# Ledger of designs, part 78: peptides against a protein of PDB entry 4CIC

Target 1, 148 residues: chain A of PDB entry 4CIC
Amino acid sequence: KVSTKGHYGVQAMFDLAQHFGEGPVSLKSIAERQGLSEPYLEQLIAVLRKAGLVKSVRGAQGGYILAREPRDIKVGDIIRVLEGPIAPVESVSQDDPEHSLKFDFSVTKSVWEKVKKSIEEVLDSITLADMLKDAEEAQMAQGYMYYI
Target 2, 147 residues: chain B of PDB entry 4CIC
Amino acid sequence: KVSTKGHYGVQAMFDLAQHFGEGPVSLKSIAERQGLSEPYLEQLIAVLRKAGLVKSVRGAQGGYILAREPRDIKVGDIIRVLEGPIAPVESVSQDDPEHSLKFDFSVTKSVWEKVKKSIEEVLDSITLADMLKDAEEAQMAQGYMYY

## One batch from the design tools (peptide; aimed at target 1 S3 E83, target 2 V2 S3)

Design b2_p30_6 (made by RFdiffusion4)
Pose (drawn by RFdiffusion4):
Structure b2_p30_6 (pose): chain A 133 residues (1-84, 100-148), chain B 132 residues (1-84, 100-147), chain P 30 residues (1-30)
Amino acid sequence: KVSTKGHYGVQAMFDLAQHFGEGPVSLKSIAERQGLSEPYLEQLIAVLRKAGLVKSVRGAQGGYILAREPRDIKVGDIIRVLEGSLKFDFSVTKSVWEKVKKSIEEVLDSITLADMLKDAEEAQMAQGYMYYI
Amino acid sequence: KVSTKGHYGVQAMFDLAQHFGEGPVSLKSIAERQGLSEPYLEQLIAVLRKAGLVKSVRGAQGGYILAREPRDIKVGDIIRVLEGSLKFDFSVTKSVWEKVKKSIEEVLDSITLADMLKDAEEAQMAQGYMYY
Amino acid sequence: SASEYTLEIPYQTEEEEAEAEALQAEAEAE
């Protein structure tokens, strides 16, 4: 199960990545395109801003833009920002979950916003039918 | 975050794997060794039994035992048993989560209860210090 | 439901998630 915060955090950062070259976009526009609640997005952006992942701009087309290029933002970075008598007895079971954790960390660190932009172009494109192999 | 059911389901199955050669053990003994609540364990075992992963034995010093050898039970098998207008718009974000799901499935399918038994022996051993 | 899964990724508290769902429901009502 993916948390609301992880899903919306990545969605919103990806929307900003899709508009990075064009410049700032409003939060309202992001919420509209991504189907997100604006109050929740406002709170999410506030954390991502403090983390240096997004920045606000005061222009006519003011609004928000990625603070780092998409190629320099791993999905794992976004997730890391959003996340927060005695004796020793080794648990093999817990070691299994550590291996699960490590594999997830590996996958999320292997994908950048730039990689997602490239995938978005390839997967949602159109072309003459003869070119589908 | 790992659910209570995944954690306790794997703990209980591994306790049974540690006692597979010796024979049946009571649910109370599993709950005691693993720090589990007996009511929760009983509910858990009932599902595992229905799935053919554990079996009850009448015996006298009867109880419960694995229904398959540890080498034939993947951790992923245990998890799978315990778990249960219109338009198309592709979501690259969801594709990321699919990749996460695939990697978890791969890790859990690559580990059997026998692998856990081998790891448990190696990690919780004692030996002359010169052999470290 | 999160209870149907072995893992939650990334982890979020029930209270936070309930608040986020309530905000989403309000946004849909509008």

Design b2_p30_6_s1 (made by RFdiffusion4, then SolubleMPNN; from b2_p30_6, 16 letters changed)
Fold by OpenDDE base, seed 5:
Structure b2_p30_6_s1 (fold): chain B 148 residues (1-148), chain C 147 residues (1-147), chain A 30 residues (1-30)
Amino acid sequence: as target 1 above (148 residues)
Amino acid sequence: as target 2 above (147 residues)
Amino acid sequence: SRENFAFQIPDESDEEEEEARRLQEEAEAR
């Protein structure tokens, strides 16, 4: 499972991408559009802000904006910020240093490393700009289905 | 994280693949080689047996064998048996049928579906035979470094 | 509950995530 943090973090970042260039967006408006609780969203945004993916704007028209253009934010960047490095298997690194010399070429570890790499490649291949484009294409396709 | 079940299940299946054709292997011997507890391995093997990936052999030389050749068992097959379908995101299928009609083309759902597909493709591309080959290649490479 | 194959990304942040998840689940249940 992508953690709930990763899932909703991507959703919140996508909402900010949809409003990119329109100015600051309130957490309340994001929460309402995305079906998120405001308190939960505040926690996510705090982490994303600390990582430099989101900026806070203060004032009467304050809120949040993307810190970078949608094309410069990968889904992988969001996930790494919220969940840390993608680890498919907890390396039970038994830190017992003496048994360290056996290159425990665990063929099983190599399987999980391949899975990890594949996930990273997928998530790093998708930007918020790609997601915006996919949303536009889907909206157009839905519009055409109603006219046929 | 692959669940502990998935991880150790693949490890146990790989041990059985290494001994394929040598006859039945005891759970004790698998547990010792793979660093698994016997009781935990018994639970894993019971699931794998029920799914038809492993066979139990009874008798004085009883134990377990792969039910199929190593080339006919994908890592994806093992994982699906132990953990079920690969779901990157729990679809909060709010089974609320009334809101069901909006093709909630969640662009976010499409991201996770791409991840799922990628994982499935990787796990379905690796057989126990591929793992055996990788182990042999690694052993040869280690042998050459000592030289 | 069949724990779906959760590629559980290592939950080092388990407590904060569990609290955040509880807050979200409580909001969705209202």
Scores: peptide ipSAE 0.049, ipTM 0.793, DockQ to the pose 0.498; fails the geometry check
OpenDDE base, seeds 1, 2, 3, 4: peptide ipSAE 0.032, 0.032, 0.034, 0.033; ipTM 0.783, 0.789, 0.786, 0.791; seeds 1, 2, 3, 4 fail the geometry check

Design b2_p30_6_s2 (made by RFdiffusion4, then SolubleMPNN; from b2_p30_6, 18 letters changed)
Fold by OpenDDE base, seed 2:
Order: sequence, then structure tokens, then C-alpha cells
Structure b2_p30_6_s2 (fold): chain B 148 residues (1-148), chain C 147 residues (1-147), chain A 30 residues (1-30)
Amino acid sequence: as target 1 above (148 residues)
Amino acid sequence: as target 2 above (147 residues)
Amino acid sequence: SEEDFALQIPEESEEEEKKAKELEREAKER
């Protein structure tokens, strides 16, 4: 599961990617465009900034920018920063120290590890640059549909 | 994320697969082997039974069996029964009727759809028979470490 | 409650899961 935090975090990072090279954007402008509450966005951006994905710019035209180029930020990087390691299943095994000692070759655990790996591969295969390209292609496709 | 319900559901179905062809197993025996509470397992099995993945057998040797062969039950089938459709990201767009009219090509939605599709492909690629085979291979590997 | 956006288990399933975890905890405490 991607949390609301992960979802909105990717959305906010994508907004910053769309404005990459245009200078710093205000949190207010991101919040308005993305339909996010400004206080919630502040929390997300604080985490993303601390992780070095976003940079704060000071001054009258202050705000936030991506700390790296959109091609150098994977969706997986954003999710790992906001949610931590991609865990497909809350391992019930963390709370039971007694059952933790058996090398419980859980075939079921192997299933969830395969799911985890698949999610990681997908999220690590998508950059903010790929998302920008997909947005441009979609906008072009819509433009062509209005001319037919 | 797979829920605890999905996790334990797959575990219970795997236990039933390990006993496939041996006849019906009691919920108590599954609960003991899998470290599940019997009342919780009853709820899981009730859902799985209604979905036709499990059959109840009546009698003195009553209990539950898989309704299909282990090769004909995907992990994805179990998860879909217990958790519903591997839920696409609840499109935030359902509750806002005003924003619903724009074909909101959310590039972000496309990312989550790709994640969903990947999860579905993985879970639909694994059968209970594949899990049985993996368990046998692991047991053999452990047996060889003791010699 | 952090609304887990992706594979949202229907709310009914989260409440059932909470009840189930509670039952599981009670069973381990015995």
C-alpha cells in the first residue's frame, strides 16, 4: 500500500518537477494546484527536505525546488523517504520474540518478499522525468482529440 | 500492503494445500499449526468458503478442504477474496463530483496503476502448488544441512 | 488514521482486522 503520505508526496514532488528550472515555488502554490492542505504539505516537504530531495530557497522569491534533476529522482526514492522501507506485509513476527528465533522458512514470507521486490522494481523504474514525459504525451493526446 | 487478513488467509490456504488429498482438516489443527487464533481463522475460512475456495466437510472427520486443486488457486485469488480487488489507489476523485468531470489524467494515478498491475501479476503468477514446491525444496535444503 | 491510499482495504476490513488483531493478542496473552 502507498499511504496517503506517499501519494501526496509523489504528487507534490511531481509539481516541483513540472516547475523544475523555473525557480522556487511556494508551498501555497503547490497546495492550490495539487488540492492539498498547506499545513499537510509543510509536513511532507519538511521530510523531503531533510532527506535531500527538496531544497528550500530563501528570499522574496523563496520557496522550494527539487534538490536533484527529475531524472535523478525515482518514485521509489520518494516513497522510501516518506514511508520507509517498502513493507508489503506488516510482519506479525516483530512483536513475538519467541517465534522470532526459529528460522521460520515461511513460504508465505517468500510470497510477500516477491511482492515487495516487484513493487520496488516498479517504483525504482519510474523517475519524475518519466512522469513529466507521460504528462506531456497525455496533454498532446488530449489536444489531438479536440481537433478531431 | 497485504493486510493481516490477506497474510493469514494465504497462510491458512497454504496449510489446506499441504493437506490436500488427505481429507478434511479441522480449524483447530490449522490454528495450532499456523499460530492463529481459532475464532479469527473461523472468520477467514467463512469468507473463503463463501467465495468457493474452501469447502466444508460434515461428519466425524469433518473440517475444511480446498475446493480446487492447489495448482488452480492463485495467491491473487485468495487476496481478491479476502481484501477485495487489489484496490487501485482509491481515486480521491470519487468524492469530489466537481473534479470528477475532467478526465483527470493524473500521471500520479498512472504510477499507482503500474504498481497495482505489478502486484497483480506477481500474485497471479504464484499458485498454492508453487508454494508447496517451494516448501519441499526448502525442507530438502534443510535436510542436506543436517547431513 | 493514515488513509493508506494504495491497496485500501475497505474500511470494514480494517475494523475486522483490528478486531482480529485484538483477538490474536488476547489469544497470545493466554
Scores: peptide ipSAE 0.025, ipTM 0.758, DockQ to the pose 0.072
OpenDDE base, seeds 1, 3, 4, 5: peptide ipSAE 0.025, 0.019, 0.023, 0.025; ipTM 0.753, 0.740, 0.753, 0.758; seeds 1, 4, 5 fail the geometry check

Design b2_p30_6_s3 (made by RFdiffusion4, then SolubleMPNN; from b2_p30_6, 16 letters changed)
Fold by OpenDDE base, seed 4:
Structure b2_p30_6_s3 (fold): chain B 148 residues (1-148), chain C 147 residues (1-147), chain A 30 residues (1-30)
Amino acid sequence: as target 1 above (148 residues)
Amino acid sequence: as target 2 above (147 residues)
Amino acid sequence: SAEDYAFQIPEESEEEEEKALKLQEEAKKK
């Protein structure tokens, strides 16, 4: 499962993508549209800002904008920033060094590495621009269903 | 992340695959080789047995065997049995029905569905027989490095 | 923490994993 942090981080970034070019968006407006708490969103945005995916704009119309164009931000970039490297297997805590017969079962490790690679390839194949396009297509499809 | 249950379940099934055709393997021997506790392995094996991936053999040489050939068991089958359906997104607890403006953001849901599909395709493309082959190839490669 | 399982293949509940880990550790101490 994508962590709640990753899920909501992608939603917040998608909201900023929908408003890209319109100027800075307030955290309040993002929180309202995405069904997030403002305090939680503040934490997400702080991480995303530190990673250079989001910029803060100061002033009366202050808020946040994407730091790059939607086409230049992959979903994988967002997930890596919020969750770190996609690890397919939890490292069983290294804490007991002695009886960690980590039989580094090279074969089972290879399975999980293949899963990791597949996830990364999918997430790196999807940009915020692709998500915007998909949203537009979905809205058009819904609009046509109401007129039929 | 694959749960500890999924990870160790695949290891236990792989151990049974390595001994496929040699007869029943004791839980003790699997636990020792895979670095698992016997009680934990008993729980895993119980689930795998109920799902029909493993069979118990009774008697003095009793233990467990794969219920099917290694080529007929996908890693995806093992994971689905132990962990259930691969869900890419935790269903945010349905508990607060009112403010669950589950904006079924069709777009974000679509992203996670693509990830799910990709994981399933990978796990369903790998059989225990493929893992056995990979292990043999890795052992040969290590053997050649020592010469 | 449950939060770090990004692509949870459905976790054993953190509680079940913690119980499993404790069982694993206790079994190694015997």
Scores: peptide ipSAE 0.028, ipTM 0.765, DockQ to the pose 0.097; fails the geometry check
OpenDDE base, seeds 1, 2, 3, 5: peptide ipSAE 0.026, 0.027, 0.027, 0.026; ipTM 0.761, 0.769, 0.761, 0.764; seeds 1, 2, 3, 5 fail the geometry check

Design b2_p30_6_s4 (made by RFdiffusion4, then SolubleMPNN; from b2_p30_6, 16 letters changed)
Fold by OpenDDE base, seed 2:
Structure b2_p30_6_s4 (fold): chain B 148 residues (1-148), chain C 147 residues (1-147), chain A 30 residues (1-30)
Amino acid sequence: as target 1 above (148 residues)
Amino acid sequence: as target 2 above (147 residues)
Amino acid sequence: SADDYAFQIPEESDEEEERALKLQEEAKAR
C-alpha cells in the first residue's frame, strides 16, 4: 500500500519540486495548493527533513526547499522515508523458534517479494524531475486543446 | 501491502492447488496446514466459491477443490476476487462539481497508475501452476542439502 | 480535489482485520 502518508508526501515533494530554485516555500502555501491540512503537512515535512530530502530555511521568507535537485530524488526515496521498506506482506514472523529450521519456503513469500521488487523498480525509475516533465507535457497538451 | 485477506486467500488457493486431482480437501485440513482459523477460511472460501475459483463437493468426503486447473488461475485473479480491482486509493472525490472540468492531471495519479499496472503485470504473470513448480524446486533443493 | 491516488492495495477494513484477528485469537484459545 502506498499509504495516505506516502501519497501526500509525494504531493508535497512534487510541490517543492515545482518551486525548486524559487526559494523557500511556506507550509501554508503547499497545504493550500495540495489540499492538505497544515498540521498534517508539518508532520510529513518533519520526517522528510530528518531524512535529508527537505531543508528548512529560517527568516521572514522562511519555509522549505528540496535538499537535492529534483533529478536526484526518486519517488522510491520519498516512499522509503515515509513508509519504510516497501513490505507487501508483513511476514507474520511466527516466532515459532522450532519452525525456524524449516526452510519455510513460503512460495507465497516469493510472490510478494516479486511484487515488492516490481514496485521498487517502478518507484525508483521515477524522479521528481520526471514528474515535472510530465506536468509540463500535460500543460502543453491542454494548451493545444484550447487552440484547436 | 497485500491485505491479510489477499495473503491468506493465496495461501488457501495454493493449498488447494497442491491437492489438485486428489479430490476434495476439508477446510479443517487447509486451516491446519496454512495456520489459519477455520472460521476465517470459511469466509475466504465463500468469496472464492462465489467467484467460481473454488467448487464445493458435498458428502462424507466433502470439501473444496479448485474450479480450474492451477495453470488457469493467476495470482492476480485471486487478488481481484478477494480485494477487488487493484484500485489506487479512494479518490477523496471532493464533489466540487466546478473542479470537474479541470483536467486534474495529477502527475501523482500517473505515478500510482504505473505502480498499479506493474503490480497487475506481476500478479497476472504468476499462476498457481508456477507456484507449484517453485515449491517442487525448493523441496528438491532442500533434499540435496541433506545429502 | 486532489484525487488521493494513494495506491492502497485494499487493506481489509480495520474492522475486517480486527474481526479476522479476533477469530484467530479465539481459535487459538480453544
Scores: peptide ipSAE 0.031, ipTM 0.775, DockQ to the pose 0.062; fails the geometry check
OpenDDE base, seeds 1, 3, 4, 5: peptide ipSAE 0.028, 0.026, 0.028, 0.031; ipTM 0.766, 0.760, 0.769, 0.770; seeds 1, 3, 4, 5 fail the geometry check

Design b2_p30_7_s1 (made by RFdiffusion4, then SolubleMPNN; its pose is not in this set)
Fold by OpenDDE base, seed 4:
Structure b2_p30_7_s1 (fold): chain B 148 residues (1-148), chain C 147 residues (1-147), chain A 30 residues (1-30)
Amino acid sequence: as target 1 above (148 residues)
Amino acid sequence: as target 2 above (147 residues)
Amino acid sequence: TFPDDEGVGYVPDGAKVFPDDEGVGYIPDE
């Protein structure tokens, strides 16, 4: 499962992609558009900035921009930064011996590795540019429904 | 993510597949082989039984068997029974309004739907028979390394 | 009742868990 962090991170990065080339956007404006709390978004953006996916611009018209073009940022890159390696099975914390997934059974592990690989392939196949294109296509389709 | 429940459920079902045709296996024997607690396994097996994936056999040599052939049970079937529909994004419980994933944005939703579909395709492509075959191949490969 | 299998989300090894991001895994809907 993608965490709330991963989900909101993708939303925030998509918002920055929609404004790519328009200059820096404020965290407040992103928070308002994406329905995120500003403090939560600040934490997300700090992680994304440290990973080099976003840049901060200082000044009165300061804020954040994408550090790369939308086509050069995969959804998988965002998820790996925020959530780290895609783990299809919950790492049972070592501290609960009753729930420790003790049995590293090779065959069951192989199933989860196949799931992991499949998720990675999907997330690495989608860029922010692809998401922008999908949004434009969706808007065009809605626009045509109002004229019919 | 697959929960511990899903993972252990697949392990338990795989153990039953390994003994398919040999008669009923006890929960104790499954628990011992799979490193599961017997009470936890009892709960898992109860759900799997209710879903018709396993059958209980009564008597002194009673226990559980697969209700279908290993080839007719997908990993996806086990996961859906134990965890419900594959949800790639956490359903934020309605009760925390601050964390409500307003999944309202169509484009981000489409990303997660693609992930969901991909997971479903993988899990529906793997049967317990495939897992048995993979286990046999792994044992043969290990046997050749010792010679 | 199964103990609340707190649905653990994609928590990679070493990811800074935000304190409030309890990794929620597959919670089956009731």
Scores: peptide ipSAE 0.017, ipTM 0.732, DockQ to the pose 0.204; fails the geometry check
OpenDDE base, seeds 1, 2, 3, 5: peptide ipSAE 0.016, 0.016, 0.014, 0.017; ipTM 0.728, 0.741, 0.727, 0.734; seeds 1, 2, 3, 5 fail the geometry check

Design b2_p30_7_s2 (made by RFdiffusion4, then SolubleMPNN; its pose is not in this set)
Fold by OpenDDE base, seed 2:
Parts: sequence; C-alpha cells; structure tokens
Structure b2_p30_7_s2 (fold): chain B 148 residues (1-148), chain C 147 residues (1-147), chain A 30 residues (1-30)
Amino acid sequence: as target 1 above (148 residues)
Amino acid sequence: as target 2 above (147 residues)
Amino acid sequence: PFPDDEGVGYIPEGARVFPDDEGVGYIPDD
C-alpha cells in the first residue's frame, strides 16, 4: 500500500506542481485544497524540503515551491523520499535466524523483487508534469460534458 | 508490503508446487520446510483451500495438494485469495465524505491505479510453474559452481 | 485467526504499506 504519507506527499507535490511558476503557496492553502491537516502537511513538506524536492520561500508572500520543474520530479522520487527505497519483502527470515534461508526463500524473494521493479518503473515513468497533463485533459473532458 | 500472509501463502503454495505429482504433503512438512508455524500454515491453507487453490486429502498419507497444475496458478491468484483484490490506495476520501473528491484526488488516484495494474500484471505473469523453473535453474547454477 | 496481519494488500514488500494505509505503497530499502 502506498502509505498515507506517500499518498498525501504526492497530493501535496501535485498541488505545488499546479501552482508552479505562480510563486510560493502557503501550507494552509495546500492543506485546504488537499484536505490535509496543516500539521501533517508540515511534516511531509519538511521531509520533502530536506530531500530537495521543495523549497521554502520566506516573507509575507512566502510558502513553498517545487525545487525542480514538474517534469524533473517523478512520483518515484517523491515516494522514495517519503517512504524510502521500495523495500523488497523484508525477509521473514530476519525475525527467526534459525529459519535457514531455504532455497524456496530465494525464489519467492525473486517474485517480490520483480514486483518491486515493476512498481519502481511505473512510479519513475510518471512525473508531476504528466500528472498536470492528465489533470488538464480531465478538466477539458469535463468541460465538454457540460457543453453538450 | 506483501503481507506476511501473502508471502507465506506464496511460500506454502510453492512448496506444494515442488511436491506436485508426488501426492499429498502434510502441513507439518510444509511448515518445517518453509519455516512457518504449523498453526499459521493451517490458517493459510484453510483460506487457500476455500478458494480452491489447494485440496485436502484424507488418510494416513493425507495432507494437501495443489488443486490445479502449477502452470494454472498465478502468484496473483494466491495473493488475491489471501489479501483480496490488490486494492488501489484506499481512497482517503472514504473516511471523510466531506472531503469532496477534489480534482487532484482523481489524478493521484490514477497514479495508484497504474501502480496497481502494474503489480497485477507482474503477479499474473508469474505462475508456480515459472517459480519451479527458476528454482531448477538456480539449483543447476549452484551445482555448476561446486564442480 | 490470522494475527491481524495488517492486510497491506498485495503490495510487494517493495511497496511500503503504512499500517493504516490500505493503499499500494513503496517500501524503501533499508
């Protein structure tokens, strides 16, 4: 499962992407738009900032901006920052050292590694710019539906 | 994370696949081979049996077998049985109906749906027969390293 | 009963499921 942290992190980053080039957005405005608690968003943004995905701007019109262009931020980058690397199955064998890594463990591990790789490929194939485009296309499609 | 249930379920099913055609295997033997508690394995096997992935054989030489050939059981089938459908990100919006599915929610949802689909495609591309083949190849590679 | 295997759905362990988050998640490598 994408953690609530990952999910909300992508939402917050997408909100920042929607406002990219318009200047800094307040955490309050992001929280209100994304339906996040401001304190939770502060924690997310702190992590994202530390990772260099967002920048803080100081002043009365201060807030946060993307540190890079939306095209230069993958969903995978956001998830890796918030959740860390996509871990393969934590070897259940770590909790019981007496459970010798039986041959079967290596094969099952390879299944999870394949799935990990697939997730990484998907998340690394989607940028915030792709999400912006998808949003624009969805808005246009809705607009056409109201004019019919 | 693949749940412990999903992980152990795949291990148990793979163990059954390794013994496919040899007759029923005891839960005890699977548990010993896979490093699972027998009570936990009983629960897993009960779910897998109910879903028709395994069959119980009664008698002194009884136990469990795969209900289908290893090639006819996908990892995705095992996981769907044990964990349910690969849920997209549970819409955080379900807990707060007042959180209007803002436009941003639809786009973020589509990301998770793409991830879900990719996971499903991978898991549905891997059968227990593929896992058996991978195991055989790994054993052969190890055998050549010792010679 | 299975221990409350916090059913992080069939997310490869490589996708971190936060306990309360039933979504499809990225699990970071330690």
Scores: peptide ipSAE 0.027, ipTM 0.749, DockQ to the pose 0.211; fails the geometry check
OpenDDE base, seeds 1, 3, 4, 5: peptide ipSAE 0.021, 0.020, 0.023, 0.020; ipTM 0.734, 0.729, 0.742, 0.739; seeds 1, 3, 4, 5 fail the geometry check

Design b2_p30_7_s3 (made by RFdiffusion4, then SolubleMPNN; its pose is not in this set)
Fold by OpenDDE base, seed 5:
Structure b2_p30_7_s3 (fold): chain B 148 residues (1-148), chain C 147 residues (1-147), chain A 30 residues (1-30)
Amino acid sequence: as target 1 above (148 residues)
Amino acid sequence: as target 2 above (147 residues)
Amino acid sequence: PFPDDEPVGYIPDGALEFPDDEPVGYIPDE
């Protein structure tokens, strides 16, 4: 499972991508469309803003926009901002250097590092623009099913 | 991060793989070598045994052994037994079919399904025999640095 | 019960666990 934070972060960023070029989107509007609590979304958006993925616009029509084009934001960028680096299994730093434990620890760690690398490669291969395209294709496919 | 359960499960199974062919290993011995609590290891081993990855041997020299050769146990098999199927993001079943939410939900879900598939492919590509080989290679490399 | 030690999901801490709606604890600003 992806963390709730990562999942909702990607949903919120995807909502902003769908509205990219339409001007600022209110947190309330994102929350309503994505089924997120507004306070939770405020926390996510604050982190995403600090990382430079989102910009706040002030005023009566204020809200949030993507700080970059959807093609320039990877899902991996969103996840790394919200969750930090895809940490391998926290090395239980068994500090005791002398025991046979270090070697077994190293090999098991390498398994999780391979998993981490694979996840990073997948998440870095998907942009918000790719997600928008997939959404458009799915909407067109649904539209065609209703016209047949 | 892999769950503590998955991590410790792989460690325990790897310990059993290192002792494969040497007879039954006590939970105490595994716990001591892997830095695991014995009660926690008992729970892990019970699940692994029920799944047929581990066998219990009774007697004074009793304990646990791998139920299969290390080459026939994937890391993915261990994880699926301990954690279940690598669940994609639990679909927040937003039950409301009519809202635009379903489509965004579908696209975001597809991202996590791709991640899941990638994890499964990696974990299913690694056996306990591969881990044993990696361990032997690392020990030899360390031994050569000291000579 | 396995001690509730942090499920180290295959993805970063928390990244693979959808915790239920528990409020994401305040990551203190360093």
Scores: peptide ipSAE 0.042, ipTM 0.771, DockQ to the pose 0.157; fails the geometry check
OpenDDE base, seeds 1, 2, 3, 4: peptide ipSAE 0.033, 0.034, 0.029, 0.034; ipTM 0.760, 0.767, 0.758, 0.763; seeds 1, 2, 3, 4 fail the geometry check

Design b2_p30_7_s4 (made by RFdiffusion4, then SolubleMPNN; its pose is not in this set)
Fold by OpenDDE base, seed 4:
Structure b2_p30_7_s4 (fold): chain B 148 residues (1-148), chain C 147 residues (1-147), chain A 30 residues (1-30)
Amino acid sequence: as target 1 above (148 residues)
Amino acid sequence: as target 2 above (147 residues)
Amino acid sequence: PFPDDEPVGYIPEGALEFPDDEPVGYIPSD
């Protein structure tokens, strides 16, 4: 399962993308729109800020903005920041090196490495700009269904 | 991370594939080769048997065999049996229907559905026969490095 | 501690469990 952290991180970043160019967004407003707890969002935003995906703006209209354009932020970038590198299956080989047939381990490991690579390719193919476009297309499609 | 269940399930099925045509393999022997606890393997095999991927053989040479040829068992089949369907994102929409912007939910959901589809395609492209071939190729390559 | 239990988006449990820090259950070495 995508971790709750990854899921909510993508939601929070997408919310910031929807408001890109409108100025700083408060954590409270993001939390309300995305159904997130504000304390949880603070933790996510702290990590995303440290990674340089988000900027904090100070002042009366303080809050957060994307540090880059939505087209320059991949979903994969968000996931790597929040969840770390999609670690290869940590070699179960460390705990029982004597009896784990290194060979069988290598073949099964290769399966999971292929899965990992495939996921990375998908997540790196999707930007926040692509998500914005998909959102706009979905809204237009819903709007047409109400007029028919 | 692949669940321990999925990982060990694939290992156990691969062990059975390596012995396909040699007759029934005991759970003890699989557990020893794969570094699995026998009780854990019993649970995995029970699920795999119920799904029709493994057969139990009774008698003095009792044990387990693959129910199908290695080429007819995908890694995806094993994972679906052990972990269930790679279920779509259970709609978080059930718990707070009022404030979850259905729209934002739909877009983020589509990302995870793409990931899911990609995983399924990979796992459905790999059979136990492919794994056996990869194993043989790796053994040959190691053998050549020692000469 | 991130609340672990909220069923977020379905990658199957065994697919990408992104590394939650929970140690893979110690198979006790007998």
Scores: peptide ipSAE 0.032, ipTM 0.756, DockQ to the pose 0.089; fails the geometry check
OpenDDE base, seeds 1, 2, 3, 5: peptide ipSAE 0.031, 0.026, 0.027, 0.020; ipTM 0.757, 0.760, 0.755, 0.755; seeds 1, 2, 3, 5 fail the geometry check

Design b2_p30_8_s3 (made by RFdiffusion4, then SolubleMPNN; its pose is not in this set)
Fold by OpenDDE base, seed 2:
Structure b2_p30_8_s3 (fold): chain B 148 residues (1-148), chain C 147 residues (1-147), chain A 30 residues (1-30)
Amino acid sequence: as target 1 above (148 residues)
Amino acid sequence: as target 2 above (147 residues)
Amino acid sequence: GKEAAEAISSGDEEKAKKALSESGEAIGIL
């Protein structure tokens, strides 16, 4: 499963995308809007910053911004940064020779590789800009439901 | 991640597919061929049997068979039986109201739903018969490399 | 993995940091 780290990382990056062009946002404000603990968000942002997806701005109006435009950040990029390579199956650590997956039938491995590829294709097809658009469309749809 | 349970469940079901039509296979023989512990395989087979994917045959030549033809069993069916519903994100248990994902922004949820759908489509597109075919093709390819 | 989620849920920042650092583990999306 996408870990809580991956999930909240996408949420935090999406919050930064919503405020893209408004200047730096504080971790506190992101944490409050996303329902995250500030210390947890600090850890996520540290990883995202190290990966070059987020920039820190220093000063009285300090905080964080996206390091790239929302269109140039895929969900797959965020996930790979936070959680590493997508692996549908736990690699049973090769270290237990008695439970050597000797019969890692190339066939079962190929199933998981197909799943991996499909997940990668989906996550690499969705940008933060696509998410912003989906949010706008959802708000418009809700707005229309209140006027009917 | 597809748990070890899901992975080994697919392996065990694939072993049963390879022996489909040959009669019942013993758990011991499956365990030996798949590199599984027999007690672990017993637990997997119990779940698969309860879900109606596997049948037990009793007697001196007792064991297990697929309950359906390999073409009628999707990998997705096996995974759903063993793991439950495909959930790309851990459902943060609704039980902590303070960490209520109150801002489960419909947008982030929609990303995971798209991932879920894609995984389901892949796993539901692959049957045990497709896996048998892929195995045969792989054996043929290896055979041609040795001659 | 589970340890990171449990550590985050328990408020154990040090365990969460350790589990998050050790979580070079490939994402199991399933």
Scores: peptide ipSAE 0.033, ipTM 0.765, DockQ to the pose 0.141; fails the geometry check
OpenDDE base, seeds 1, 3, 4, 5: peptide ipSAE 0.030, 0.030, 0.030, 0.031; ipTM 0.756, 0.758, 0.755, 0.762; seeds 1, 3, 4, 5 fail the geometry check

